# Ledger of designs, part 245: peptides against a protein of PDB entry 8HF1

Target 1, 320 residues: chain A of PDB entry 8HF1
Amino acid sequence: NVMLYATKPTEVMVSFPHQEQVLTVTRLISAEIEKFYVSLDLMNIGVQPIRRSKSLQCLRDPSKKSFVKQLFNDFLYQMKEYGIYAASIAIISLIVEFDIKRRQAETLSVKLMHRTALTLCEKIRHLLVQKLQDMTYDDDDDNVNTEEVIMNFSTPKVQRFLMSLKVSFADKDPKDICCLVFVERRYTCKCIYGLLLNYIQSTPELRNVLTPQFMVGRNNISPDFESVLERKWQKSAIQQFRDGNANLMICSSVLEEGIDVQACNHVFILDPVKTFNMYVQSKGRARTTEAKFVLFTADKEREKTIQQIYQYRKAHNDIA

## One batch from the design tools (peptide; made by RFdiffusion4, then SolubleMPNN)

Design b2_p26_1_s3 (from b2_p26_1, 18 letters changed)
Fold by OpenDDE base, seed 2:
Structure b2_p26_1_s3 (fold): chain B 320 residues (1-320), chain A 26 residues (1-26)
Amino acid sequence: as target 1 above (320 residues)
Amino acid sequence: DLDPLKEIENYDEIKKKLEEYEKKRK
């Protein structure tokens, strides 16, 4: 019962300026996605045969168009919330997903729909990579994965998160680190994981100090083959984290009560705490006496966030 | 109203590092 441990971690707030990086590339990408949605709505993909796939999600959109739109909307969210560098990683996940769906397509029309989505993703990827390369003198893909490029093409939130990691963990013993990073969305786990891999590799002080893994919440288990792979990955990632082979875990907000993750000394909440349960569950992982619970807030939302956390603290103390 | 949250240790260092990145970007 995680709630019974009235662990009082040190709660920390990190404020960041709400700077919308108004880049021409982000506007162009958004406009291309909107044009694609118009074209997608005009696509006649026919009535998909109701394969009795036990997936409740497949029953909701027989056209599979809503799933395509959801992926691009999640991408747009990630680009806005985490920046262009994170978006360059996030788009790869869309490419993989649409390629799988293209190969699994039962009809030529559905195959064409996913092919069109892939073509757009490749265009978006090119635009993102080109923009990352604008800061590099060399056109080599390896040169875009520098600390400078990552920091420059990340949002103020992500910049402060990365600097908080660097300051907190520079040159520490990996065994002394048990870190959780909570994000709201499933796809953000993969995106931030990829960003952290590249950042850690490009940051000498964090090389061999931080070993990240990611865990996606189980509630959205599509019964599809991908869900089996994801479940295997999650099980492996959890085991690596338990064994100390990984010391930083990126989690989505759906920590099912059954994920017994060890007591952590650092908990970062990268996205806004939207629910009392999220607050209690995430804070309840910071169980060491010196544990830090770190929140990130936009300056404009700072007061609202403080009030909300105060209410959650009060409510937690009334239950504990 | 007392901010119920503490500032992160070495926040000034984080801020300085971020300001250095912002200066290199201009």
Scores: peptide ipSAE 0.020, ipTM 0.631, DockQ to the pose 0.495
Fold by OpenDDE base, seed 5:
Structure b2_p26_1_s3 (fold): chain B 320 residues (1-320), chain A 26 residues (1-26)
Amino acid sequence: as target 1 above (320 residues)
Amino acid sequence: DLDPLKEIENYDEIKKKLEEYEKKRK
């Protein structure tokens, strides 16, 4: 029971400027997605039985327009919160998912819908990659994966996160590192994992120090929709982290349920702590004597975040 | 009353390195 551990990790708050970097490319991408939503609403995909159940299950029908919109909304969120470099990785996940759904489509209308979504994703990918290449003068895709490009095209939040990793772990023994990175959304785990792979590979001080993995919490709402491949990957990733073959784990807040992750010496909360349970469970993983619990906050929200953490500390002490 | 501000360490090392990084980019 994580709540029973009187863990007193060192709590660190890293502030970042709230910059709405309104790049022309992000405006263009957002406008193309909005145009696509209008077109999507006009598409006749046939009469789907309106299961009136307000249950989150209705949002998970892969044939529904709502699911397509959810994936693009998650992409737009990642582009806004993490930057255009992270978005260039996130779009690949959408391409893979829409290609699978296009192949699994039972009707020509649903197949066409997923094909149109896929075509938009390829256009978005091209716009993002082209913008990353504007800095390198080279047409080679590998040249966009430098520390400089990653840092340039990341949000102030992600820049501070990456710098925090570099400061904390440069030239350390990989055996002495057990790091968790908590994110809010499932798709962010894969995006931040891909970003970290490229950042670590481009950063000599981290290349032989950090080995990242990611874990997406089980989709509790329907275990039947969890691919056999995702379950195998999740088991393998957890085992690698337990065996010390990976020393940094990116996980979504859904790790609340029963995944016994070892005691960690570093816990990063990349996204805002929205619940008491998330606070207690994430902090409860920082169990070593020298454990650090690192929060990221916008400067404008710093005071609100401090007050919220204080209330969570008080509530935790009242239960302990 | 534990001033919640006193228990949050400012990661001054990160700020310094970010400032150094921003100086190298200019």
Scores: peptide ipSAE 0.028, ipTM 0.655, DockQ to the pose 0.337
Fold by OpenDDE base, seed 3:
Structure b2_p26_1_s3 (fold): chain B 320 residues (1-320), chain A 26 residues (1-26)
Amino acid sequence: as target 1 above (320 residues)
Amino acid sequence: DLDPLKEIENYDEIKKKLEEYEKKRK
C-alpha cells in the first residue's frame, strides 16, 4: 500500500509596495483616452440597416462603442498593474485588433471610428517607446529590451515576479521546470508573454532555461468568431507544454474550460485570487514534490489577502 | 508566512537590488 501522500504545495505570499506610478507620460495617455471617449460618444455610428426588419427602427449597436472602450480600459488597467514596459507591448495588441475591425467594417462610420482608435493607439505607442528610450543613455543602442529597462519600467509586483523567476530558475535544467502563471485577463497573457520573452533573452541565467508559452481561454461570447489561427495556436501551445518544449505557461482562467494541464512544480498567481474556485483549481495544479504556490499581494491588502486565503483553506479542508 | 525570498541564498542582496530598481524608477 504505497500511500500516495499528496504532498501539499508550499504556499508562499510575496508582498509588494503599492506605488502609484506618478509618471507624466501615464497622465498624458490617460488624458488622451478620456478625450477620445468624449469624441467617441459624439460619433454618430450610423444605423446599420437591419436587412430583414420592415421597421425602420435603426437599433444603435452600443456594442461596437462599448467594445472600443473595453479595450482601452483593459489597456489602462495593464499600464497601472504591470507598468509602462508592459503597456508598450499591450498597445500592439490593440493596434492589431483595431486594424482587423477597421478592415472588417461594413460601414464608413464604423471604419472611421476604428481608424480614429488606431491613430490614438499609434500616438500612445510613440509616447511609451519614447519614454523607454529616454533612460537608455547610449544614443546608439535603440534596444529598449534590456533587463534594466524592463525592471525600471515594471511595477513593484512585476519586478518581484521577474526576480522570483530569476532566483527560482537560474541555471536549472529546463526539464525540471513546470511552471504555471495565472492572470485574470485574456490580454494580460499576451502582454506578460511578450515581457517574459524579452526578459529571458536579456537575462543570461534564464536563457535556454525558460521557454514561455501562453494560453487564452475560449471567448465564451462568440466561439464561432475564434479564428482558425487562434484555435491552432492554442492547440500548439498546449502540446508544446505537454511535450516539455515549453516549461512556463501563462493562463487566464483556462483551467475552468477543462484544459488538462500536467502537474506543475511552480504555480504563480500574478493577480488577486477573487474566487474559491480559482484558489482550488490553481493550487490543485501544484502537485509535484516540493511544489510551490506563490501569491502576490500589495502591502495594503496583505491582511485581507491572508484572511481570505485562510477562509479558502478552511473551506477546502471541510470538503476534502 | 514564508517569504520565499528568505529561503534564497543572498536574499538581502536581492532585496537591495529590488529596492535600487524601485529608487531608479522615482
Scores: peptide ipSAE 0.026, ipTM 0.659, DockQ to the pose 0.279
Fold by OpenDDE base, seed 4:
Structure b2_p26_1_s3 (fold): chain B 320 residues (1-320), chain A 26 residues (1-26)
Amino acid sequence: as target 1 above (320 residues)
Amino acid sequence: DLDPLKEIENYDEIKKKLEEYEKKRK
């Protein structure tokens, strides 16, 4: 039980300015998604044939529209919380998901719904990539995956996170690094993983230092087949991290379910710590006093965050 | 089956694999 470890890592709090980057492109994307929701509500998906397999909850037609809206809402959240660059990666995950759902569609109406969602995702991707290109001064460098572009199109939170990685790990021996990055949402794991791959590749001081991997939660909504693939992938990702083939793991609340990950010398909490369990499970991965437990907080929420962490520390000490 | 977890790194590679998959289904 991770709760039994009296862990005393060095706790670090990194503050960032709360800037709502209200870019014109973000407003355009939000407006296009809202228009799509109106269109989606008008779509007649029909009555789906109940497949007799008892275990596959035949997601009734309302659940399919709800799932599409959930994916776009999660995308909008990622764009707001992590920035335009992260959104350009997050949209690719939606494209992949909707293309799978389009191919798996049992009816023409459902196929058309997912096709319309894909068309919107491609438009959003184009708008995002175009905005990333607008800052490349050199006409010849089609590469939007530079350190500068990533930093400029990331939220203040993500900027501080990336700088914290650079300062913490620049020119270090990869074997001396065992890093966890905790995020709240499953989809954020993939988004931050893609962002980190590009950032590490564009940052010479990190290119041969950090090898990222990610781990996503079990999707209770995915078919049994997707759940098997995800479980296999999770097991592989954890094994690579245990074997030292990866030294940075991005993970969601799945580690709260008792996935045994080795002790780490760095734990980054990219999203707010909302629960005592999240605090204990994440901090419980930083076992030594030399280990760093790094929290990110908006300046406006700093005092509230400090108070909450002190309450969690007290509660943990009362149980230990 | 395209592993949707592995392919997220490069959109152009994803697009190319999707196009190849659509060609194999014809």
Scores: peptide ipSAE 0.007, ipTM 0.333, DockQ to the pose 0.015

Design b2_p26_1_s4 (from b2_p26_1, 14 letters changed)
Fold by OpenDDE base, seed 4:
Structure b2_p26_1_s4 (fold): chain B 320 residues (1-320), chain A 26 residues (1-26)
Amino acid sequence: as target 1 above (320 residues)
Amino acid sequence: DLEPLKEIENYEEIEEKLKEYEEKRK
């Protein structure tokens, strides 16, 4: 048994200042969502018959209201963690989701609930886009998708991530790049994907170098039509990454054990490593001789992050 | 001995570019 000495990737930690972007627009958006929650709690959507079909019971979101609140809470998290620019992309995903749910609504009350959520999302989108435009000095260039706008309206974490990509991959051969980006939440995959598409398009040194793709973890055991489309998208995204048609893939931490992804030379962990399994699985994808495993940490959490990584390394060495 | 994490506060190149963006933001 040739123990393939898996060359241990170089582990790198990038620190960033903990700056809450306390913009007036983010406070206004948060207040509008809170006001909407009060109105949502007062809405009578009727008792949805809990169809007691034994086997599928655990998978039906028991409250259509809880799902609406979950989507807005995920949006608020993305706005806080990734910034206003990322939020302007994230809100589009909510608009699409609520429009689907509005069309699928079995009752007028549920249809009205999703319509009210859509109206709020359009208001939020307008507020975000207006704030992105306020920094473009040229009244005529409505292009909010510049490198400068993306960087200025991103959190310190996202700024350092984007600069790390630019420094690492500027003017390189796309064939020499196999990059994974891990995020905690499924909706973050789509948001960061949209941000990266716009950033790469606006950054000449990354044009034709990076081709991003995203994968949402299979944990949508929702038997709904959305799950079939998501499964088709996941299979297509994995295949594009295997074929080299994409060289950067954004994944949620749920790399199901069954996703045979090729050995990568770069692995970025954009969100905090919360579990030993996430550490081992993500690090285990950085298998080339010069592979880099890059972690991002707030300065305030630096010492705690270092201690946690040392504990994970020790635990991994005790099992190996 | 567990090799220490390579701490890169910023790649010097990242810090220079971030400073350029901060200067343009003023």
Scores: peptide ipSAE 0.057, ipTM 0.716, DockQ to the pose 0.577
Fold by OpenDDE base, seed 3:
Structure b2_p26_1_s4 (fold): chain B 320 residues (1-320), chain A 26 residues (1-26)
Amino acid sequence: as target 1 above (320 residues)
Amino acid sequence: DLEPLKEIENYEEIEEKLKEYEEKRK
């Protein structure tokens, strides 16, 4: 009986300075969103007919205004946590969502609300892209997707994450890599995926080494046509990761849904670990020999993060 | 004794590269 001692993953903590990027563009965008919220509160969208769809399951957020505010709040969070380069990708997802909601609008007032939100998103996109271009000294190279631009317009957390990928995986065999990246929010998966595609393409040591995919939770309550496409895409992404056609998977709380992902040699936690379950489930994917479990923390939260991880380790050992 | 979290001391290599990027920004 060779007791396969499950090799415990090496837990690693990467600290980063808490620098608030005091960019004029970030302040301008925040102020434009706040002005939009004031205008949105004044909009009379009428009493939405309660379509008694008999299936109780879709708790449609009863306030179409609440949903619009939620998307912009998520965007503001991503801009703050990941930087203006990530925000330039995140805003495209809002544009797509508001265009869909505009087309699906049952009333002229709701159509106008989503149109106004879309116009704001296009203005924000222009401001972000212009700021990314201002650092390209060569007027002729419209290519904002360089390693330098990505690194320069990313937060210290994202910079440390990208450098950790470069140091960990530069010139390695793609077959030897099985990497998970955990993020808290669903929309962050798409944003970080787009950022990684551009970063990998611009980094010679990582091009043809890392092939990223992303996974979004199935809990899209909306049985709409979009949910079918997302489910097909999710199945394809999981299959590509299982087949080794992708070797880096960005995921949110999707692993809580019992998706069996293969044993990984690297697990990155890009956002703070908020729950014991998240800690156990994410760490439990780092199962290979010499597997690494990497956490990112702000310097100000370092001691608190260490104490929290020790509490989770103790609690996990008491259950095992 | 719970093994201390291996703080990656500065990947000296990461910090050097980050400093190189910060110096190119000045």
Scores: peptide ipSAE 0.066, ipTM 0.733, DockQ to the pose 0.572; fails the geometry check
Fold by OpenDDE base, seed 5:
Structure b2_p26_1_s4 (fold): chain B 320 residues (1-320), chain A 26 residues (1-26)
Amino acid sequence: as target 1 above (320 residues)
Amino acid sequence: DLEPLKEIENYEEIEEKLKEYEEKRK
């Protein structure tokens, strides 16, 4: 009996300073979104015909206002957690979604609501891009996608994540890398993917070393709302990662159930580990010899995080 | 014995690089 000593991955903790990034631009954007919510609450969009499709009844705010607010709340979260550079990418996803919703609007009032949301997103995008440009002293290089700009406009967590990637993977053979990055939210996958594409392109030591992909968990929202394009993208991304055409995969926590991902040598948990299941499933992907399982924590939460990980380790050992 | 969470072996290198970025930003 070769006891397959599941080689316990090396668990690594990265601490980061809890800096409240008080940027004037972030305050302005938050205030503009709050003003928009007041205006949105006053909008009469009429009674939406409850399309009684049996399964979808509970989650459809008949007003569609809650969905608009959810997207902006997710954007505000990303801006706070990942920084204004990540926010400049995240806002593009909102623009795309509101433009689709505007075109699909069945009523003039709903069309106007989505148009107003879209106009706000374009204003926010302009404010973010302008702030990114203000640090490029060279008038000639309109390229806000430099390593320096990305690092300067990222949160301390994201800065340490990017540096951890650079130190871990600089000048390595792409074939020797199998990396997972876990994030909490679906929308964060796309945002961090876009950030990593730009960072890798601007970092010579990672250029041609890391090829990122992302997987978005199936929204428990009916498979009917997943665009055929998103489902095709997910299948393609998984296949590219299995074939070794991609060596870094960004996953939301919802992917814990049932994605057969190969054994990885690096697992990064970018967001806090909230559940025992998340801990076991994510750690269980780090199966190679010398695999690393990397956690990020704010300095203020370091002790709490350590205690939580020890509780999860104990619980895992009691089941194994 | 629960092995302590290790800090990244190159944490010092990461912090040095981050300081270099902060110094370039000032």
Scores: peptide ipSAE 0.060, ipTM 0.759, DockQ to the pose 0.627
Fold by OpenDDE base, seed 1:
Structure b2_p26_1_s4 (fold): chain B 320 residues (1-320), chain A 26 residues (1-26)
Amino acid sequence: as target 1 above (320 residues)
Amino acid sequence: DLEPLKEIENYEEIEEKLKEYEEKRK
């Protein structure tokens, strides 16, 4: 019995200072969203007709107001956790989603609700982009997608994540890289993907080294929210990662239940590990020789994170 | 004994680079 000692990945923890971004723009945006919620609650949308092919989520909110609030709450979370640069990308996803919902609206009242949400998203986008431009010293280059702007307007967590990528992968052969980045939420996958595209393009040491893709898990998404386009994108992204045409894959935690992804040499957990299953499955992807499993934690939560990882390690050893 | 979580290799380099960005922001 050759116990193939599968080389356990090196587990690494990166700590970051918990800084709440005390930006006037973030306070203004939060206040505008709160005002919008008051207005939204006053909107008479009526009861929407129950179409028979309803996903479970469309059954829960006949007014579709809760869905609108969920998207803005997810945006507020994104802005808080990843910074205003990430928020400038995240708001575009809301614009796209509300425009689709506006076009699909069966009533004028629902159409107006989504139009009002879109108007707010465009205002938020303008406020974010204007704030990003305030640091571009050169009057001639409206390019907010520089390494400096990305770093200065990202949270300490995202800054350390980006620096960890730069230090880990600068000037390496793309073929030697198989990297997974796990995030908690679906919207974060798209946002971090957009951020990484811009960061890699602005960072000479990474420009020809990292090719990112993203994948969103199927299980928690109503089949009605999975556009045929998103399913095609997921299949294409997985195939590109399998073929080595992409070497960094951003995954939501929902990927746990079904995607056979290759053995990776780097696994980054950008968000807190909330479940034992997430820990085992994500760590279980770091299977190559010298594989690294990297966790990010706020300094204030460092001890709690360490204790949680030790509990997960113990539980894993008791099952194995 | 569960091996302690290691700090990232070149963590000092990351912190130095981050300080350079913070100094440019002031």
Scores: peptide ipSAE 0.031, ipTM 0.720, DockQ to the pose 0.673

